# Designs tried in a protein design run: peptides against a protein of PDB entry 5CWW. Part 23

Target 1, 194 residues: chain A of PDB entry 5CWW
Amino acid sequence: VPKLQGPFDFDLNPEDEQDDEVELKDIYVIGEKPRVADLMRGEEEELEMMKEDQHNGLSLNIICLLSTSGQVKICLDIDGVEAQWLPPRSKNKRLFAPPPEPPSLLTFQTFDTLKPAEVTPDGWPMFSEDATSPYSFYVTHPAGITYISLTPWVFRLESELQSDSEAGTEFRIDLLAKGQGSERDRIFTQTRTQ

## One batch from the design tools (peptide; made by RFdiffusion4, then SolubleMPNN)

Design b1_p11_4_s1 (from b1_p11_4, 5 letters changed)
Fold by OpenDDE base, seed 5:
Structure b1_p11_4_s1 (fold): chain B 194 residues (1-194), chain A 11 residues (1-11)
Amino acid sequence: as target 1 above (194 residues)
Amino acid sequence: VKEVYEKGIMS
């Protein structure tokens, strides 16, 4: 039985304690790409061929959260949340292991997909995948459809994560977060027939 | 890592 994971602690910037209870409506998870090296242990020749074709995605899971207001929050799973299964009901009351520290999600970006006038209390925005890229998706709302792409930063972030230089990594990630954001394009707008 | 809020004015 899959273990319910959560609650996730969002390392939310303490300054953004705007108490606005953001009602979440949808979640979209982009899984980390498996290390080909881990999958191809023993097939060195095939490993070399696959390394060249490795559109090396991000080695971290990306968790996208969507609110009623059409706000998208892009979170990074730095701790590597793996699928957990409920332990078999073994009767042994193993001692209260301290509850594992809840995995922390790093909020990388937050942006809106709706104009304030398009936000409705009964709105139910939803994610949908883009078949052309795992790092692109759509946000569908009654007011319109927005294309989102994480490609402007995902590959750069991966490069930073793979760098042996621990020094300045945080700074470089901060620069990435402040730099080119995710691509956002409204591809469809529903005309309100007044 | 500071949360970057882009209040996107969708043009």
Scores: peptide ipSAE 0.009, ipTM 0.494, DockQ to the pose 0.036
Fold by OpenDDE base, seed 3:
Structure b1_p11_4_s1 (fold): chain B 194 residues (1-194), chain A 11 residues (1-11)
Amino acid sequence: as target 1 above (194 residues)
Amino acid sequence: VKEVYEKGIMS
């Protein structure tokens, strides 16, 4: 039986504690790149071939959250949240290990896809995937369609994560977050028929 | 990590 996960603690900026009122409408998850080493356990020759074809991807899961207002929040799963299963009901009262600390998501970026005049109370924006890239997607709203690409920072972030220096990872991520943001392009705008 | 709020919809 799948274990219910959550609540997730968002390491939200203390200034955003007041924005608890953001109604989320959709979620989009970009899975981490497959760990080739784990998949090829025992096949050393294929491992070398796949290392060359190592698709440049992020080793962390990305969770995208979409609000009614068209705000997108990009979160990183730093702790590596994986699907958890309930232990089989074997009769042995295994001392329930204390519930693992709730996984924390790191908010990496927050941006809008709608202009203030386009926001409606009954708006229902939705994510849709880009078939050509795992790190690109669309936000569809009645007012228009916005293309989003995470490629400006994803590969740089991966490079930092693969660095031998475990020290200062959080600091380096913070620097990247303050640097080049996600690409946003409004590809379609609905003309308001007066 | 400070949320970088970029309001810039690149038109």
Scores: peptide ipSAE 0.009, ipTM 0.490, DockQ to the pose 0.033
Fold by OpenDDE base, seed 2:
Structure b1_p11_4_s1 (fold): chain B 194 residues (1-194), chain A 11 residues (1-11)
Amino acid sequence: as target 1 above (194 residues)
Amino acid sequence: VKEVYEKGIMS
């Protein structure tokens, strides 16, 4: 039986702590790259071919959150939230195990997909996948469709995560978050028939 | 206010 996971603590940048209860409408999850090395114990030749594919995805799960206003939050699962199953009914419930520290999600980027005039109180924006890339997706709203790509930073972030120097990784990640943002392009705008 | 999101694993 799958265990309900949560609550997740969002380390929101204190500057984005607008007290406004952001009403979320959709969630989009990009899974971490498969640990091919763990799956292909023994096929060295295929492992070399997969290493050469520069498109090794991010080793972290990405969680995208979409609000009624069309705001997108890109969150990184740094703690590696694995699917937790309800512990088997083993009799020895350690009743007093301290509650596991809630998994923390790092808010990496926040951006809007709608203009202020396009925001409606009954708006229900939705995510949809891009068949060409796991790190690209669309946000669909009655006002229009926005293409989003995480490719400008995902591969650079992966390079930093794979670097042997643990020293300064947090600082470098912060620089990446403040640097080049996600690609965002409005590909369709619904014309209001007057 | 820490926004607490519950990640439900869809069965």
Scores: peptide ipSAE 0.007, ipTM 0.432, DockQ to the pose 0.222
Fold by OpenDDE base, seed 4:
Structure b1_p11_4_s1 (fold): chain B 194 residues (1-194), chain A 11 residues (1-11)
Amino acid sequence: as target 1 above (194 residues)
Amino acid sequence: VKEVYEKGIMS
């Protein structure tokens, strides 16, 4: 039986201090790229070819949160939250290890997909996948459809995570977060005929 | 219902 995971602590960017009780309506998870090293155990030559492909994706899980207002929060799973299963009813009193600290999610980016005038109290925005890329998706709302792509930063972030230089990584990630954000393109707008 | 396709980067 899958173990219910959470609550997650969100490290919100201090600039996003809008304590607005954001009612979440949907969640979209982009799984980390498969650990090539784990999949290619024994095929060193293929491992080298896959290491050269910097476009294989991010080694972190990405969690996208969508609010009623059409706000999207892009969160990074830095702690590597893996699917946990309920321990088998083993009679062995495993010493209650202190409950692991709740995994923290880093809020990387927050942006809106709706104009203020398009926000409705009964609005129910939803995520949908893009068949062309695992790092692209759509937000659908009665007011319109917005295409989102994380590709502008995902591969750069991966390069930073794989860099041997631990020094300045946090700074570079912060620069990435402040730099080129996710691509956001409204592909369809439903005009209410007054 | 006039469907207007607006392609644009939302600010």
Scores: peptide ipSAE 0.009, ipTM 0.410, DockQ to the pose 0.024

Design b1_p11_4_s2 (from b1_p11_4, 6 letters changed)
Fold by OpenDDE base, seed 5:
Structure b1_p11_4_s2 (fold): chain B 194 residues (1-194), chain A 11 residues (1-11)
Amino acid sequence: as target 1 above (194 residues)
Amino acid sequence: VEEQYRNGIML
């Protein structure tokens, strides 16, 4: 039986400390790129052909959170949370292991998809996938539909994660977070018929 | 309105 994971600690940017009251409505997870080397273990010839496809994604899971207000938080799983299963019903509760520290999620970007006048208290915005890219998705709200793409930074972040230079990685990631944000495009706006 | 969303800045 799969184990429910969490709680997660959010490493929020200091500017986001006021957001503890945000009612979340949806979650969207973009899985890490498959480690083709681990999947193709023993098929070295096919592994060489698939090396070109290994360059086309992030080695971290991305967790997108969506609030009632249409705010999107893009979080990165730096700890690499793996799928867990409930322990078999064997009676030996190791009652004395401290609970593992909750895995941390790094808040990479926060942005709105709705104008303040479009926010409704009963709003239930939802994510939907883009069939053309794993790093693109839509936010649907009664006021409209917003296209979002993470492609402007995902591949740059992967390049930083694969760099042998630990020195200044944090600074370069911070520059990526503050730099070219996620692409946003309002593809549909619902006209309020008065 | 459309141009404001393309730059990832809600103005």
Scores: peptide ipSAE 0.000, ipTM 0.296, DockQ to the pose 0.027; fails the geometry check
Fold by OpenDDE base, seed 4:
Structure b1_p11_4_s2 (fold): chain B 194 residues (1-194), chain A 11 residues (1-11)
Amino acid sequence: as target 1 above (194 residues)
Amino acid sequence: VEEQYRNGIML
């Protein structure tokens, strides 16, 4: 039986500390790239061909959160949260192990998909996938549809994570967070019939 | 109005 994961701690950006009780309406998870090396364990010849595909995604899970206001938070699973299973009934829980610290999610980006005048109290924005890219998705709201792509930074972040240089990685990630934002394009706007 | 969404920065 799968174990429910969480709670998660959110390492919020200091700019987000002023986010009042933002009611979340949807969640979208982009899984980490498949560890081809783990999948192809024993097929070393196919691993060499698939090394080019190691550039095809992020080694971290991405958690996208969507508020009633149409605000999107892009969070990174830095801790690498793996699927947990309920322990077999026969293993004595070490009664004295402190509960593991909750996994942290790093808030990488926060941005709006709606204008203040488009926000409605009864608004229920939702995510939907893009069939063309795992790192692109749509936010659908009664006011309109917004395309979002994480591609401007996701592959650069992966390159940083794969770099042998631990020195300055946090600084480079912070520069990525502040630099090339996610692509946003309002592909549809609902005309208010006056 | 449309240009404000293209560049990821709401000005």
Scores: peptide ipSAE 0.000, ipTM 0.307, DockQ to the pose 0.026; fails the geometry check
Fold by OpenDDE base, seed 2:
Structure b1_p11_4_s2 (fold): chain B 194 residues (1-194), chain A 11 residues (1-11)
Amino acid sequence: as target 1 above (194 residues)
Amino acid sequence: VEEQYRNGIML
């Protein structure tokens, strides 16, 4: 039986100190790329055909949070939170292990999908997947539909994470966060019938 | 309206 995970701590950007009152409406999770090299250990010929696809994803889970206001937070799972299972009823795991420290999520980007005039108190925006890309999705609200793509930074971030040089990685990631943001495109706007 | 979303920056 799967175990409920959490709580999670959010490493918020200090600029986002106003976020303590954000009512969340939806969550969208982009799983890490499969470690194909670890899975295909012993099938080297099939692995060579899949190497062209190895450049096609991030080795971290991405957690997208959506508020009532249409604000999107893009969070990164740096700790690599694995799926937890309830222990089988037969293992007396000692009742006295301290609870594990809550895993932290790094807030990488925050942006709006709605104008202030489009925000409604009863608004319930939702995520939906893009069938054409694992790193693209839609935000649907009664005011309109916004396309979002993480592709401008995801592959660059992966290249930094796979670099043998730990020196300056944090600085390069900070430059990525401040650089090219996620692509946003309002593909549909509901005309307010007067 | 469309131009405000194109560059990932809401102006």
Scores: peptide ipSAE 0.000, ipTM 0.296, DockQ to the pose 0.027
Fold by OpenDDE base, seed 3:
Structure b1_p11_4_s2 (fold): chain B 194 residues (1-194), chain A 11 residues (1-11)
Amino acid sequence: as target 1 above (194 residues)
Amino acid sequence: VEEQYRNGIML
């Protein structure tokens, strides 16, 4: 039986501590690139052909959160949250294992998709996938549709994560978060018929 | 005016 996971701690920037009242309306998850080496254990010849495709994604899960206001939070799963199962009902539960520390999500970027005048209290914005890219999606609201692409930073972040230096990974991620935002394009705006 | 956002910057 799958184990219910959570709560998750959000490593929010101190500026985000005011967000205790953010009503979330949708969630969109971009899974980590498949670990081809783990999947192809015993098929070394096929593994060599798939090494060329290993450069095509992020090794971290991305969690996108969407609020009523049309604010998007892009969170990174740095801890690598894996699927957990309930231990078998065997009588020897080591009653003394401390609960695992809750996994943390790093808030990488926060941005708006709506103008303040477009925000409504009853607004229910939703995510939809882009069939052409795993790192692009749409936010749909009655006021309009916004295209979002994570491609400006995803591949650079992956390059930093694959660097031989484990030291300062968090610092390099913070520099990337500050340096290059996600692409946003309002592809449709609903004309208010007066 | 369609506000286009490039690179996370409001244009």
Scores: peptide ipSAE 0.000, ipTM 0.295, DockQ to the pose 0.026

Design b1_p11_4_s3 (from b1_p11_4, 6 letters changed)
Fold by OpenDDE base, seed 4:
Structure b1_p11_4_s3 (fold): chain B 194 residues (1-194), chain A 11 residues (1-11)
Amino acid sequence: as target 1 above (194 residues)
Amino acid sequence: VKQQYIEGIMK
C-alpha cells in the first residue's frame, strides 16, 4: 500500500513575495530522469549508446503547483523523495525513532498565468502535459490556455547538479532562478462574448 | 492587445 507522504516543507525563494494563502487547485509532477545506469546494471555497451541519446532530463523531481488565481509554483525535490510504501505490519518500527524530518521542496520559481482581471473565484485551472517534452505543459483556465516550458533552465540545472563541485550549488541554483525564467506563452484566450 | 498581453505575461 502506498504511504501518504507529507507534509512537505517549502523553502521559498527569497524573491517569492509572501504568498498569501494560495488555494491550490492542481499539482503536476515531472519525474526525475531514470537513472539508466541503475536500470542497465550489467549492460555496459548499451549504456554507452543510451548515454548519447539520453535526452538529458533533470535528475530531480519537479513539482508544479497551481492555484485558483492561476499562479504556478515550480518546486524542486532536492531531497529525492521516492515513493514510500507502508512497512509490512510485522516489522516493529523502532517506536522511538524520531519522526523523519519532512522532506523539503525548493521553490524555484513562481509566476502567474492569468491577469488579475481573468481571475475568478470559481476558477479551476488545470495542468495538462505536452506530448513533445516532459518539461513542457499547459495550464488551462476558462479564460485561456498558457503554454509553459521549463527547458530554459532545467538542462542547465542538471549540468550544475552533475558537476563535481557541490560547493555553491545553492547559489548557482539561485542565479539560475533569477536569470532564466520558464518560458510562458498564452496560446489561447477566450474572448468574452459581451 | 494580444501582443501586449503575451508580453505582460512573459515579463
Scores: peptide ipSAE 0.006, ipTM 0.328, DockQ to the pose 0.024; fails the geometry check
Fold by OpenDDE base, seed 3:
Structure b1_p11_4_s3 (fold): chain B 194 residues (1-194), chain A 11 residues (1-11)
Amino acid sequence: as target 1 above (194 residues)
Amino acid sequence: VKQQYIEGIMK
């Protein structure tokens, strides 16, 4: 049985001075790129073809959070949160290990998908996947549908993570977060039929 | 499932 993961600590970027009470309505997780080398043990020919696809995904998990107001938070799993399973009901193991510190998520970007006038107190926006890219998705709200793509920064971030320089990684990630935002496009707007 | 995950993040 999967173990409930969390709580997660959010390292919020200081620009999120906004509203303390973010009511979350949905979550969307983009898994890290598969370790092709580990999966393709024995299939050298397919490894060469996948190496040529220069668009290697991000080696970090991405967690997207969606609030009632249509605010999207893009969080990066720097600590490498793995799937946890409930320990088998074996009687005797001394659970005296201090609970591990909750993993932290780095808030990479925060942006709105709704205009203030479109926000409703009973709104329930939802994520949906884009079948064409793991790094693109849609936010659906009664007011409209917004396309989001993480592709402008994901590959640059991966290049930084592959660099041998561990020093200043957090700083470089912050610079990337400030430089190029996610692509956001309102693809549909519901016309209020008066 | 999604709601449980959200609740886990908000605590």
Scores: peptide ipSAE 0.011, ipTM 0.447, DockQ to the pose 0.386
Fold by OpenDDE base, seed 5:
Structure b1_p11_4_s3 (fold): chain B 194 residues (1-194), chain A 11 residues (1-11)
Amino acid sequence: as target 1 above (194 residues)
Amino acid sequence: VKQQYIEGIMK
């Protein structure tokens, strides 16, 4: 049985200090780029050819969070967050180890997919994948479908992560976050038949 | 640090 995911500690950008208790309804994880070098141990020549063609994805996991209001939060997993499952009902009252420190997620971007008038209290927006790109997805809500692409920044972020300078990484990420945001396009709008 | 939980059964 899937456990309630979280708590997540969000390192919020100081500008996103909106105290609003956002009810999260869905999570979408974009896994880190597989290290082809780790997968193709022993085929050095093929590795070099594949390195050129590999759309160099992000070396970090991306965690997308979706609220009832259709707000999307794009988080970077620096610490290696894994899906947690309920512990097996072991009879032994093992002393609850102190709850593991909540994984810290770096909030990279936050944006809305719905207009305020489209938000419904019973709305259940959901993520769905884009088969054409690992860094693109859809948010489906009864009011409409929004296409989202992280491609405008993900490759730039990867380039920064591969830079030897550990110093100022946070600052550079902040600059990227403040720069070109995720692509967002409403591809379908459900017309309320009055 | 803001803590948030995802309230929902992932079906």
Scores: peptide ipSAE 0.021, ipTM 0.521, DockQ to the pose 0.204
Fold by OpenDDE base, seed 1:
Structure b1_p11_4_s3 (fold): chain B 194 residues (1-194), chain A 11 residues (1-11)
Amino acid sequence: as target 1 above (194 residues)
Amino acid sequence: VKQQYIEGIMK
């Protein structure tokens, strides 16, 4: 039986600690790259071909949150959140294991897709996938459509995560968050029919 | 118009 998922703790950047109850309208999840080595166990030749594809993606799940205002929050799953299941009803082990600490998400980036004048109280922006890249997507709002790509930083972040130095990973992620923004392009704007 | 919008979001 599936367990209720969450709650998730958001490690918000102190600058984003604005307690404004952001009304979320949509969630978009970009799954971690498959561990090709685990999938191709016994197929060494195909494994070598897949390793040469330099752009295997990020080893972390990415959680994108979208608010009514068109704000996008990009969160990284550092802890490796997995679907939780209720333990099998084995009668005897009343081991009150303390509830596991809620998984934390690291807020990597926050940005707007709408101008303040485009925001409407009844706005319902939505995510949609890009068929050309798992790390690109669209935000659709009545005011317009915005293309977003995480590719400017995702592959560089992966390179940092795969570095043998576990020390300073969090610091390097923070530097990437501050230095490299996601690509944003308004591909369509609804003309106000006056 | 598009360029002005992009510039306005990046500010």
Scores: peptide ipSAE 0.000, ipTM 0.298, DockQ to the pose 0.024

Design b1_p11_4_s4 (from b1_p11_4, 5 letters changed)
Fold by OpenDDE base, seed 2:
Structure b1_p11_4_s4 (fold): chain B 194 residues (1-194), chain A 11 residues (1-11)
Amino acid sequence: as target 1 above (194 residues)
Amino acid sequence: VKKVYEEGIMS
């Protein structure tokens, strides 16, 4: 039986701590790259070909959150939230195990997909996948469709995570977060028939 | 602290 996961603590940048209860409408999860090394024990030749594919995805799970206003938050799962199953009914309920520390999500980027005039109180924006890339997706709203790509930063972030130098990694990640944002392009706008 | 619950979609 799958265990209900949560609550997740969002390390929101203190500047984004506007107490405004952002009503979330949708969630989109991009899973971490498959640990091919763990799956292909023994096929060295295919492992070398997969290492050369520079398109090795991010080693972290990405959680995208979409609000009623069309705001997208890109969150990184730094702690490695694994699917937790309800512990088997083993009799020894360690009743007093300290509650596991809630998994922390790092808010990496926040951006809007709608203009202020397009925001409606009954709006229900939705995510949809891009068949061409796991790191690209669409946000669909009655006002229009927005294409989003994480490719400008995701591979650079992976390079930093795989670097042997632990020194300065936090600083470099912070620079990436403040630097080149996700690609965002409005591909369709619904014309209000007057 | 905004708490988001991931409901595991049981397929």
Scores: peptide ipSAE 0.007, ipTM 0.419, DockQ to the pose 0.233
Fold by OpenDDE base, seed 5:
Structure b1_p11_4_s4 (fold): chain B 194 residues (1-194), chain A 11 residues (1-11)
Amino acid sequence: as target 1 above (194 residues)
Amino acid sequence: VKKVYEEGIMS
């Protein structure tokens, strides 16, 4: 039985303590690229060929959260949240292992897909995948459809994560987060027939 | 340092 994961501790910037209970409506997870080295253990020759075809992607899971208001929050799973299964009901009350520290998600970006006038209390925004890229997706709302792409930063972030230089990594990641954000394009707008 | 970057509404 899959273990319910959560609550996730969002290391929200303390300045964003706006108590507005953001009602989440959908979640979209982009899995980390597979470690080719782990898959090809024992086939060194195929490993070299696949290293060239290293699937361009992030080594971290990306968790996208979508609110009723059309706000998208892009979170990075730095701790590596793996699929957890409920332990078998073994009767042994193993001592209260301290609850595993909830996995910390790093909020990388937050942006809106709706104008304030488009927000409705009964709105139900949803994610949908883009067949052309795992790092692109759509947000569908009754008011319209927005294309989102993480490609402007994902590959640069991966390059930073793979760099041997720990020095300045935080600074460079901060620059990435402050720099070119995710691509957002409204591809469809529902005309309100007045 | 956990930073949240908020970008404004699409113009």
Scores: peptide ipSAE 0.009, ipTM 0.472, DockQ to the pose 0.038; fails the geometry check
Fold by OpenDDE base, seed 3:
Structure b1_p11_4_s4 (fold): chain B 194 residues (1-194), chain A 11 residues (1-11)
Amino acid sequence: as target 1 above (194 residues)
Amino acid sequence: VKKVYEEGIMS
């Protein structure tokens, strides 16, 4: 039986504690790149070939959150949230290990896809994937369609994560977050028929 | 302090 995961502690900026009122409408998850080394355990020759073909991807899961207002929040799964299964109901009272600390998501970026005048109370924006890239997607709203790409930073972030220096990872991520943001392009705008 | 970076709405 799948274990219910959550609640996730969002390290929201203390200033955003007041934004508890953001109604989320959709979630889009970009899975981490497959650990080729784990998949190819025992096949050294294929491992070398796949290392060359290792599509430059992020080793962390990315969780995108979309609000009614068209706000997108990009979160990184630093702790490696994996699907958890309930232990089999074997009769032995194994001392339930204390529930693992709830996984924390790191908010990497927050941006809007709608203008204030386009926001409606009954708006229902939705994510849709880009078939050409795992790190690109669309936000569809009645007011228009916005293309989003994480490619400006995702590969740089991966490079930092693969560095031998375990120390200061959080600091380096913070520097990247302050630098290049996600690409955002409104590809379609619905003309309000007066 | 995990900083949320607000990118300004490109006008």
Scores: peptide ipSAE 0.009, ipTM 0.465, DockQ to the pose 0.034
Fold by OpenDDE base, seed 1:
Structure b1_p11_4_s4 (fold): chain B 194 residues (1-194), chain A 11 residues (1-11)
Amino acid sequence: as target 1 above (194 residues)
Amino acid sequence: VKKVYEEGIMS
């Protein structure tokens, strides 16, 4: 039986504490790159070819949150949240294990896909995947469709995560968050037929 | 407190 997980703790900027009042409408999860070494155990030649593909993606799960206002929040799963299953009801000792600490998500980026005038109280923006890249997606709202790509920073972040220098990783991630925004492109705008 | 970086709405 799957274990109910959450709530997740968000490391939010105190300036964004107002986001706690933001009604979320959709969630989009980009899974971590598969551990090719584990999948290709015994196929050394194919493993080498896949290792050479420098574009294998991020080793962290990415959780995208979408609000009614069209705000997108990009969160990184640093703790490696895995699917939890209820232990089989073994008859034995209710070891009241202390509740595990809730997993923490790192908020990497926050941006809007709608102009203030496009926001409606009954708006229901939704995520949809892009078939060309796992790190690109669309936000669809009655006012328009926005293309989003995480590619400007994802591969750089992966390079930093794979660096042997544990020291300064957090600082380098912060620099990436400040310097390398996600690509946003409004590909469609609904014309209000007056 | 890890910083949320806000990107402005594209004009």
Scores: peptide ipSAE 0.008, ipTM 0.467, DockQ to the pose 0.036

